# Peptides against a protein of PDB entry 2AKA: the designs that were tried, part 47

Target 1, 299 residues: chain A of PDB entry 2AKA
Amino acid sequence: MEDLIPLVNRLQDAFSAIGQNADLDLPQIAVVGGQSAGKSSVLENFVGRDFLPRGSGIVTRRPLVLQLVNSTTEYAEFLHCKGKKFTDFEEVRLEIEAETDRVTGTNKGISPVPINLRVYSPHVLNLTLVDLPGMTKVPVGDQPPDIEFQIRDMLMQFVTKENCLILAVSPANSDLANSDALKIAKEVDPQGQRTIGVITKLDLMDEGTDARDVLENKLLPLRRGYIGVVNRSQKDIDGKKDITAALAAERKFFLSHPSYRHLADRMGTPYLQKVLNQQLTNHIRDTLPGLRNKLQSQL

## One batch from the design tools (peptide; made by RFdiffusion4, then SolubleMPNN)

Design b2_p13_2_s4 (from b2_p13_2 with T4E N7D T8A)
Fold by OpenDDE base, seed 2:
Structure b2_p13_2_s4 (fold): chain B 299 residues (1-299), chain A 13 residues (1-13)
Amino acid sequence: as target 1 above (299 residues)
Amino acid sequence: SLLEQIDAILDSF
């Protein structure tokens, strides 16, 4: 049986080429979270490479359709530069920055026009994610004063779609009840049917505090539950700490933490990747018949 | 066509 995710990726590419018929909701996972919530680090941990733009403020300024494809080879391809294979992930980062700037200009504005990036790797499961701009309250530099609302409007174009799953990324070292990710998810998915919670920065919580109740799905219950992850620190990133070593440290963190040890087999980046692959696959299977019928009715 | 592509996917289930 062919993997459903690569098949749907071909449909995504086709729909992107024809222009978004706003009426056809492809099964997808949108990644949402506040600035510095750890979204980019989660995505890079899936790939095992540093390839996303980094910095302060709004780093992601266009939707990034990230198509992960399990392969024996490791390389990246952009839809906007067909036939060019990137094997240096630093060049991938630079291309994202250049393509972002080409559309948004130098004013750090945002654009709803997606960048389509496909990454082939032996280290990934088949998975497609739409990385969305981080929610912010404070404009930086030459950003328009209403940038918060522009970002929100952009996110709503994705997360309001019935076939969109929501990967809500929240840092544990902040008030989770006030999480921007969980707020927007609750607004468009009040019953928590489409939302998967990711809790980052568990290693940065104050001594004597933990996110056990959240991770056990007892505080703010989601049908699809919560998965905790531990990302590299900024110091680790700057020090070029290997992601493989960081994933081992993440596993050790959960196994050694008194509050999380019993959850350790249902935590961490590898488990998250597996869950997302399975959930997306099942979601495709559930939604594609309806999409077919809708498309047929428009013909 | 897009419909044929979707049908091909559905037939693979």
Scores: peptide ipSAE 0.135, ipTM 0.798, DockQ to the pose 0.363
Fold by OpenDDE base, seed 3:
Structure b2_p13_2_s4 (fold): chain B 299 residues (1-299), chain A 13 residues (1-13)
Amino acid sequence: as target 1 above (299 residues)
Amino acid sequence: SLLEQIDAILDSF
């Protein structure tokens, strides 16, 4: 059943070309979280490459439909430049920035128009994620004063859809009761049926504190549970620390930490990728009959 | 067609 995700990818590409039909809710995973929550780092860790825009403030300014495809070769393709294969992931980053600026202008505004990026790699599982702009309360630079609400409205276009799963990314070094990701998830999924929690920055918690109760699903229960991850620090990213080395350090962190050792086999980026692949596949199976009927009714 | 592809997959369930 690994062919279900590629099928939905073809549907996503077709709908992106025609304009999103509000009546067709594709099975997908939307990634939500506050600024600097670690969303982009999680996605880069799946690919094993640095390819997303970096900087302070709002970095993701358009939805990024990231389609990961397991392949014997490694390259990327954009829907907006068909036939061009990118093998340098720095060029992928530059293309995202250029295509973002082409639509949003120079004022660091946002646009709801997705960028569709497909990455073929031997290092990925089949997985499609929609990276969304980070929630913020404070406009920076020449951003419009209402940027917070513009971002919120954009997120709501995705997360209100019945067939949308929500990957809620929250940093452990902040009060989870104040998590922007969990707040928006609770608003649109009050029963926690569609939400998967990701807890980042577990390595940055104060000494003598831990997120054990959260990761054990005891504090803020989600039906689909929580997965902890350890991303590279900004210093490590700027220093071009190898992602493979970072994944080994993440594994070591969970195995050596007294509060997390017993959870170590259900934590970390590789486990998260596996769970998301399974969750998306099952979700497609559950929703595809309804999608088929809707598509037939529109023909 | 996309519909035919969907149907083929649904038949495999």
Scores: peptide ipSAE 0.148, ipTM 0.801, DockQ to the pose 0.185
Fold by OpenDDE base, seed 4:
Parts: sequence; C-alpha cells; structure tokens
Structure b2_p13_2_s4 (fold): chain B 299 residues (1-299), chain A 13 residues (1-13)
Amino acid sequence: as target 1 above (299 residues)
Amino acid sequence: SLLEQIDAILDSF
C-alpha cells in the first residue's frame, strides 16, 4: 500500500498555496505545549539533527509544517524556496529564523502564516507535524502585551479543526494538572479523542516522584494514551551531545527506572515516532473520504 | 485539481 502521508503532503502544499482560509480541514497533527515544554527537542530527536531555533521566550513564532520523509538521502527543502536543498541543518535553522523575521519583523511578533519544511532522511518515518508557538503568559522583550492571546488564537485556528490531532507536550517536572498543553487540548477535545499526550522531562522529576499513573493513562485519560520521552538537557545541547547517544540514554532511562521499566517498550522517541506515523496514517484513512465529500459539495 | 488529487489518494486505499 502506498504511503498515505507523502500523498497528503502534496495536498498540504496545495492548500498552503491557496491560503489558510480554505474551509477544508486536512488531516494533521498539531504540536502544542508551553514554552520550554520540550517540543523543539522532541521534533529534533525525530530528525536526529539540531535545526530548530533556540533561545529564551518565544522561539517558534510561525506555524512550522514539518514534513518528515523517509529517504536514502538526507536534506531539507522549504516550500518558499523550492529547488534549494539544505544539507547543513544549521543553515536550516538560520532559514527558519530569517523567514520568520521576514514576515513578523524585528519585534518578535507572531504570524499565522506557516513555514513549510520538508526533511528527507534515512532516519525518519514518514510523519507530518505542525509545530505551533509555545504558550506563554508573560510577554518578553518587545513582544506585544497581548501575545498570550495572539498565540492562543493562532493555536485555536489549528486545534479546533475536526481533522486535527493534537500532540500535547507536557513536562513531568511541572504539575501536569496545570499543563497548558493538556488544558487547551481538553478545551477543544473534551472527550480526549484527538489528543496524544507526550510527557517530557521525566528525568528531571523530584526524587521519590514519578509519572507512572499518567503514562499508564490512569490520571488524565486520553483515548490515544501517553508516551514518555527523555530529551537532552540544555547542557547536553550546548555541549553538542549527539542525538543518537541521547536516544540510547533515553532507552536506558526507561529500562532502568523502577517505575517505568514495565512500560519501556511503549516509551521513548522512536516509539513515539512510530505511533505518530501509524495514527496519522489511520487518521488520513478515516478523514479523507469526508474531506472529499466536502470539497465536492463546494464545487 | 484538489479533488483529483484527493481521488487519487482514495483510489490508493
């Protein structure tokens, strides 16, 4: 069976060319989470490269449509500069920053206009994610005072769509009951039908505490469940610790932890990537017939 | 057209 995700990527590119005002909801996964929740690290761990903007405050300021494509070669391409192949992922980072600044200006504002980035790699499964700006409560620097609401409004444009799955990224070292990601997901998906929980920073939990009940889907049940991951520390990132080595450390963490050992085969970044690939594929199969009918009725 | 593209995908199911 031909992979559905690359086929839908072509539709997504076409929809992006027509503009966001299309009444048609493509099957997609939107990534939501508070600032510093670990979203960027999760996405970079899928690619195995450092390529996302980093820093304090709002890092992602435009939606990033990240299309991962399994390929024998490794390179990136942007929809806004077709034909240019990026093999240096630092240049990918710089292009994201430059393209963001081109639209938002110098005031660290946000824009709802997506950046479309396709990454070809032998190390990825076919997967498309829409990375959204991190939720914040406090404006930093030259950000407008209503930046929190601007971000929320932007997120709502994606997560309210019926065909949008929600990857809710929450740090374990914070009160999960107060997770911004889980709150917004519950607001738009009260039955937990469209939400996949990702729990980061499990390695940073206080001694004697664990997220076992959450990961076992007992505390805040989601139909699609929770997957725990362990990202590189900021020290490891600054020290340019290899992502492959970090993924090995993540596996070791789950296998060696008394609270998570029994879940280890259903945890970690590689498992998350596999689950997301499968869920997106199934979601495309389930939603595309309805999308077809809606499109036909508009013609 | 978008419809043709969607139909092509649906035919692959």
Scores: peptide ipSAE 0.212, ipTM 0.840, DockQ to the pose 0.333
Fold by OpenDDE base, seed 1:
Structure b2_p13_2_s4 (fold): chain B 299 residues (1-299), chain A 13 residues (1-13)
Amino acid sequence: as target 1 above (299 residues)
Amino acid sequence: SLLEQIDAILDSF
């Protein structure tokens, strides 16, 4: 049986080409979180490469449709420059920045027009994610004073869709009750049916505190549960710590932590990737018949 | 057509 995710990727590309991406209720996973919640680090950990823009403030300023495809070869392709294969992931980062600036200009504004990036790699499972701009309260640089609301409105275009799963990324070293990701998820998914919780920065929690109750789904229950991850620290990133070593350190963290050891087999980036692959595959199977019927009724 | 592409996917289930 052909993998459903690559098949839906072809539909997604076709819909993108006709400009209807915003109106189509395709089965997808939208990634939401506050600025610096660790969203970009989670995505880079799936690929095992540094390829996303970095910086202060709003780094992701357009939706990034990230299509991960398991392959024997490693390269990236953009929908806006078909036929160009990127093997240097630094060039991938630069292309994202250039394509973002081409549409948004120099004012660091946002655009709802997606960037479509496909990454072929032996290190990934088939998975498609839509990385959305990080929620912010403070405009930076030449951003409009209402940038918070512009970002919120952009996110709502994705997360209000019934066929959209929500990957809510929240840092553990902040009050979960104040999580921007969980707040927006609860607004559009009050029963927690479409939301998967990701808890980052577990290694940055104060001594004597833990997120055990959250990870055990006891504090704010989601039907699809929570998965804890440990990303590279800023020091690790600056020191060019490789992602493979970071994944080994993440595994060691969960296995050695007294509060998380019993959960270790259901934590970490590799487990998250597997769960998301399975969740998306099942979600496609469940939703695609309804989408077909809807499209047929419009013809 | 988009519908034909979806049908092809559904037939693969």
Scores: peptide ipSAE 0.150, ipTM 0.802, DockQ to the pose 0.376

Design b2_p13_3_s1 (from b2_p13_3 with A1S D4E Q5E)
Fold by OpenDDE base, seed 5:
Structure b2_p13_3_s1 (fold): chain B 299 residues (1-299), chain A 13 residues (1-13)
Amino acid sequence: as target 1 above (299 residues)
Amino acid sequence: SLLEEIDAILDSF
């Protein structure tokens, strides 16, 4: 069972190299959410490094296949530059930006062509995620006027696949009924069978309000439930707050909060990582026989 | 091959 995620990683790499990724329904987790929903922060918290592009508006402009691999060493490697080991995660960020701009240009356009990034670390569980562009309604800069639809179409290429699990990232400080992530998830997964809810910004909710009903799976039920997380604030990021310290603060937040204390052992980034590892592993096990048959038929 | 690797994993279930 320990080799299932690495096996799918090898499949992903092989099919990416031949440009066939779009047609293969690989078991995977697609990450969806509105702009500023906290997707990038969740992914960086898994790695324990700052490595994703930052800025206002659409930051992720290509799908990022993020392959986390538990290892004794810490480094990153891109599929498009095999053999180059990145140990400085600022260089990883710069490479993502450069590779994005190479395909999309400097006009902040998007492309459905994935970037494949593998991160080896002693601090991660084996986990593969596909980070997708944040949903937006307002073009910025030189973006095409139909950018909203382009993003939506790109997301649909992933989330409509039966073997795709959906990590729906929603901020708690916004009305969840209006969550872009939950809307798209419900559109393609109306029974909530493939969707894992992540609730960010729980620390930014108005005083006297909480997301307890959502986290208890009572408001918008998902078979796979919801997990709350607390990301670093912009102040924390600017102040170079260490992710390890942020994870400790997150744990303290849940333990000390009257509405979340009873859920604390099923909340937070470490628990989310564990759940995603288990969900993906089980999902691979369930789908691998069908995948095997499909591959055999294409030979 | 990848297919052989998949088969090996399936046999381990």
Scores: peptide ipSAE 0.156, ipTM 0.811, DockQ to the pose 0.182
Fold by OpenDDE base, seed 2:
Structure b2_p13_3_s1 (fold): chain B 299 residues (1-299), chain A 13 residues (1-13)
Amino acid sequence: as target 1 above (299 residues)
Amino acid sequence: SLLEEIDAILDSF
């Protein structure tokens, strides 16, 4: 049986090349969360490489269609520069920055035009994610005063689609009831049918507090549940702490924490990747007949 | 065609 995720990747590439047929609701996972919620770190942890732009404020300013493909080789390719294989992930980061700036200019504006990045790696499962700009309340630099609403409008173009799953990334060290990710998810998915919760920064919670009730799906229940992860600290990133070592530390965190030990086998980045692969595969299977019929009607 | 590829996959279900 052909892998369903690569099929949808070919569909995504084809539709991107002919211009966004806004009418095709492709099965996909949109990643949403506030600024500094840990979205970029989650994606980098899947790849095991530092390759996303970093900084304060709005870092992701265009949708990034990240296509992870399990392969014996490790390299990246962009749809906008076909035939160029990137083996240095610093060059991948620089290309994302350059391609972002080419379209948005120097004013740190946003654009709805996606960047399509495919990463081949032996360390990934087949998985496609759409990384979206982080939600913000405060414009920075030369950003327009309505940047919050521009970001929101961009996110809504993705998350309102029925075939879009929502990866809602929320930091545990903030009020989860007020999470930007969970708010937008609740707005477009009020029954919690399309939303997968990711809880970051569990290691940064105040002593005597935990996110157990959230992770057990008891506080704000989602049909697809919640998965906790522990990302590298900024100090770890600056110190070039290896992601493999960080994943081992994440596992140790869950196993050693009194509130999370019983959940440890259903937590962490490797489990999240597995769950997302399975959920996306199943979602494609469920939606593909409808997509086929729609495609046929347009021919 | 993409449609033929989709059909082939659907037939494999």
Scores: peptide ipSAE 0.187, ipTM 0.829, DockQ to the pose 0.175
Fold by OpenDDE base, seed 3:
Structure b2_p13_3_s1 (fold): chain B 299 residues (1-299), chain A 13 residues (1-13)
Amino acid sequence: as target 1 above (299 residues)
Amino acid sequence: SLLEEIDAILDSF
């Protein structure tokens, strides 16, 4: 069944080339969260490379369909520049920025048109995620005053689809009752059937506080549960701290923390990647018969 | 075709 995710990748590429048909909802995982919630850091930790745009404010301005493919070689390919293999992940970052600016212009606006990026790596499991712009309430720079609503409308185009799973990324050092990710997930998935919770910044919580009840699925229950992760700090990213070293530090964090030690085997980036691979594979299996029938009816 | 690929996979379930 390892071929299910690659099959959906081919469907995604085909639909992106023709324009997204509103009547076809592919099985996928959309990544949602507030600005600086740690979404991009989670994706980079899966790849083990720095390759996403960085900065203050809205960094992701187009949906990024990130297709991870386990391979003996390491390189990236964009759908918009077929045949070009990227082996330098800084060039991948620059291409994302250039392709974003080509469509959105210089005003840091957003576009609903996806960028399709495939990464082949020996360090990844087969996994496809759609990284979406971070939710914000405050326009920055020359962004349009209604940027909050533009982002929300863009997210809704993905997360309202029945076959869309939602990876809701929330920082632990903020009130989870106010989580933008969990709010939008609850709006479109009130029964918590399609939502997977990710709790970031567990290492940045105030002394004497913890997210144990959340991670144990006791506070805001999701059928698919919560997974805690520890990302590199912005200082560590700017200092080019190795992701492998960061993953080791994450493991140490969970094992050594009194509140999380008992959960340590069900926490961290490697476990999250495994769970997402399994969840997506199972979800494709469940939805593929319906997708087949819809596709046949359109031919 | 994509349909044939889908059908082949569905038959493997």
Scores: peptide ipSAE 0.201, ipTM 0.832, DockQ to the pose 0.178
Fold by OpenDDE base, seed 4:
Structure b2_p13_3_s1 (fold): chain B 299 residues (1-299), chain A 13 residues (1-13)
Amino acid sequence: as target 1 above (299 residues)
Amino acid sequence: SLLEEIDAILDSF
């Protein structure tokens, strides 16, 4: 069977080029979460490279359509600069920042115009994600006072679409009942049909507490369930700890933890990537006939 | 065309 994800990638690229992203409900996964929820680390762990902007406050300020493509070679390409191959992922980071600033200006504003980034790697499964700005309640720096609402409005443009799956990223070391990601997901997907839960920071939970009930889908049930992950600490990131070593540590964490050992084979970043690939593929299969009909009606 | 590509895939289902 032909890879369905690459087909949707071509559709995404074509629609981005003509500015018609709003008219077609493409099968996609939107990544949502509060600031510092660990979204960037999850995405970087898929690639095995540090390539996303980092810092305090709003880091992602434009939607990032991240197209992961399994390949024998490793490089990145942007839709806005076709033909330029990036092999240094620090240069990828700088290009994201530069392209963001080009559109948003210097005031750390946001823009709904996506950046399309394709990453070829032997270490990835075919997977497309739309990384969205982190939800915030407090403007920082020169951000407009209504930045919270601007972000929410931007997120709603994606997550309200029927063909949009929602990757809701929530930190375990915060009250999950108050998770911004789960709240917005519940608002637009009240039956939990389109939402995949990711629980980060399991290693940072208070002693004597665990997220077992959440991970077992018993506390806040989602049809598509929850997957726990352990990201590098900020200290590890600053110390340039290798992502491969971090993934090994993540596996060890789940295997050694008394509350999670029985779930270990259904936890961690590699398992998450596999599940997302499968779910996206199946979702494309389910939605493609309807998309075809809509496309034909617009010709 | 994109439509033809979609049709080809749909026919493979």
Scores: peptide ipSAE 0.185, ipTM 0.827, DockQ to the pose 0.183

Design b2_p13_3_s2 (from b2_p13_3 with A1D D4E Q5K)
Fold by OpenDDE base, seed 2:
Structure b2_p13_3_s2 (fold): chain B 299 residues (1-299), chain A 13 residues (1-13)
Amino acid sequence: as target 1 above (299 residues)
Amino acid sequence: DLLEKIDAILDSF
């Protein structure tokens, strides 16, 4: 079972190389969320490194196929620059920015063409995620007036696929009924069969409020449930707070919180990684026979 | 062969 995710990674790489990425319903997890929902921070917390573009507005402008591979060494590789090993994760960030700008130009446009990034690390479980552009309602700067619809159309190319799981990232300090992530998930997965809820910013909720009913799967039930996480604040990021220290603070948050202490063993970033690895592995097992039959019919 | 690897994995289930 440990080799299923690496197998699908090889399929993804092969199909990317031949330009057929869009036509095969590969088992994958698409990450969806509004701008500033904490999506990038969740992914960086899996790696334990700062490596994603940051800023105001649309940060992710191309799909990022993030392949996490458990390894004895720590380095990154891009499919577009084979043979180059990145050990500095700031250089990884810069390469994502440069490769994004190369395709989209200077106008902060978006492109549906994926960037394929593989990260080898002793600190990760095998996990592949497709990081998608953050949903936005307001164009910023030189963005086209229809940017909201362009992002939506891009997301729909992934989340409408039957073999696509949806990691819906929603901030707790906003009305969950208005979550862009849960809205798009409900549109394409009305029975909540493919959606995993992630609730961020639990530490930023108003005093006397909590997300207990959400995390207990009572408010907006998903078959795959919800997992709460606590990311570094912008102040923590600016202050160069270590991700390991942030993960310890997250654990302490859940254990000490009156509303969440009983859920603490089913919350936090390490538990989310484990759940996603297991969910993806099981999903690959269930879908791979069908994929085999499709591949045999096309070859 | 990728298909052979898929088959080997499927047979291991």
Scores: peptide ipSAE 0.025, ipTM 0.662, DockQ to the pose 0.212
Fold by OpenDDE base, seed 1:
Structure b2_p13_3_s2 (fold): chain B 299 residues (1-299), chain A 13 residues (1-13)
Amino acid sequence: as target 1 above (299 residues)
Amino acid sequence: DLLEKIDAILDSF
């Protein structure tokens, strides 16, 4: 069953090459959340490298299809530049920025055309995620005044599909009732069947408050539950704190926190990665027969 | 080719 994710990756690459990405209901996980919710940090923590664009406002401006592949070697490849192997993840970041700007221009606009990035690493499980632009309410720079709606419409193209799982990323230091991620998830998945909740910024909650009821799936129940994570702080990022040390600090956080200690084995980035791998594998198994029949009928 | 690969995997379940 571990080969199901690589199979879907090959299908995804093939369909991307023929321009049919929007019309195929491939089993996938779409990552949704407000700006600064911690989506990019979660993805970088899976890889163990700094490789995503950073900055203020809308950083992700195209869908990023991130295909993680367990391998003995560490390198990245883009579908748009086949045969070029990237071993410096700073060059990966620069290529994402360059390829984004090539399509969107200088206006910091968005495009629904995905960037397909495959990362081979000994530190990853097989996992494919579609990172989507962060939801925003305020245009920045020369962005169009309707940028909020453009982002929403782009997200809806992914999350409305029946075979799309939704990784809803919400910060704990904000009111969960106001979570942009959970709002959009509830709109397209009102029964919470396709949504996995990720709670970030648990370390940034006000003293005397906790997200225990959320993490125990008691406040806003999802069938697939919630997983708490602790990302590097901006100070840690600026100080070039390595992701390995951050993962150790995350483990220590959950183990030492009175409200979370009993959940610690079902929290953190490594557990999230395992859950997502298993959820995606099972989802592919369940959906692949229907996809096969659909593809056969189109031939 | 892709359909054959899908079928091969489905048959392995």
Scores: peptide ipSAE 0.026, ipTM 0.666, DockQ to the pose 0.184
Fold by OpenDDE base, seed 4:
Structure b2_p13_3_s2 (fold): chain B 299 residues (1-299), chain A 13 residues (1-13)
Amino acid sequence: as target 1 above (299 residues)
Amino acid sequence: DLLEKIDAILDSF
């Protein structure tokens, strides 16, 4: 059987090239979370490279269609500059920033027009994610006063689609009942059918507290459950700590933690990547017949 | 081309 994820990637590329047909609901995973929830770190940990814009406030200002492709070689390609292979992931970051600024201007505004980035790597599973702007309530710099609503409206364009799975990224060191990611997910997926929970910052929880009940799917049940991850600290990122070393530290964290040791084989970034690959593959299989019929009727 | 590939995959289910 041909790999379903690369097939949908070709559909995504084709639709991006001709302009988004709002009527096409492609099977995809949208990544949602508040600013500083750890979304960028989760995505970078999949690739094993630092390549996403960083900073305070809104860093992701356009949807990023991130297509991970298992390959013997490591490089990135953008749909907007076909044929250019990026092997330096700092240059990938700079290209995302430049392409974002080209469309949004200098006022740190947002645009719903996606950037399509494909990353070939021996260290990834086939996986496509749509990284969305982080939810915020406070405009920074010269951002429009209504930037919160602009972001929400943009997110809703993705997460309201029936074929969109939602990767809801929430930090454990904040009240999960107040999680922006889980709130928006519950708004558009009230039965928790399309939502996968990711709990970050488990290492930053207050002493004597844990997220065991959440990770065991007992507090806010999702059909697709929760996966805990431990990302690099900002100090580790600034110090250019190797992601492979961070993944080893994450594994050690779960194995050694009294509250999480029994879950350790169902936690961490490598397990999350595997689950997302499987979930997306199965979701494509389930949705592809309907998509085929819709495409044929529009041609 | 894409439709043919989709059909080929669907036929394999």
Scores: peptide ipSAE 0.025, ipTM 0.662, DockQ to the pose 0.162
Fold by OpenDDE base, seed 3:
Structure b2_p13_3_s2 (fold): chain B 299 residues (1-299), chain A 13 residues (1-13)
Amino acid sequence: as target 1 above (299 residues)
Amino acid sequence: DLLEKIDAILDSF
């Protein structure tokens, strides 16, 4: 029996090639969050490599369809650059930047046209995520004054789809009631059926505060719950701190924290990756029969 | 050609 995630990946690639990605309700996980919420760091922690564009403001300016595939070898492939295998993840970062600039120009604008990136690695589970631009309220540099609304409209093209799961990334060191990720998720998923909460920056909370009630699903309940993670600091990223060492530090954080130690086995990046793989697989299984019927009726 | 490819993928479901 063929793995369901690779099967949907082939459909995503085929539909991306024809420009119809927005019109098809493929089973997928869209990643949403404010700027600097830690979205890119979560994705890099899954791969165990630094490969996403970095900087201040809007870094992700096109949807990134990130297809993780468990393999004995480690390399990346772009749909727009067929036949080229990337083994240097710095070259992957540069290709994302170049391909983004090719479509958006130099004005740091956004485009709804996705970049399709497949990463083969022995360190990943099969998982497909759509990384979306970070929500912002303030345009920076040469960004258009309506950039907030452009980003929102782009996100809505993905998260309004019935078969889209939502990975809502929120920082713990900010008021969760003001989370841009949870606000947009609540707008399109009022019953919390499609939303998975990720809480980042748990290590950056003020002394005497914790996110226990959030992580226990007591404050803002989601049917699919919340998973806390600890990402590398910007200093650790700039210092090229090893992701494996960061994952060990994350595990230690949850085990040693008085408020989180009882949740530690249901927290952290490895657990998040496992949960997302399982949830995506189950979601594909549930939606694929209906999708097949719809596609066959359109042919 | 593209429709044939899509159909081939659908048949693999």
Scores: peptide ipSAE 0.020, ipTM 0.615, DockQ to the pose 0.525

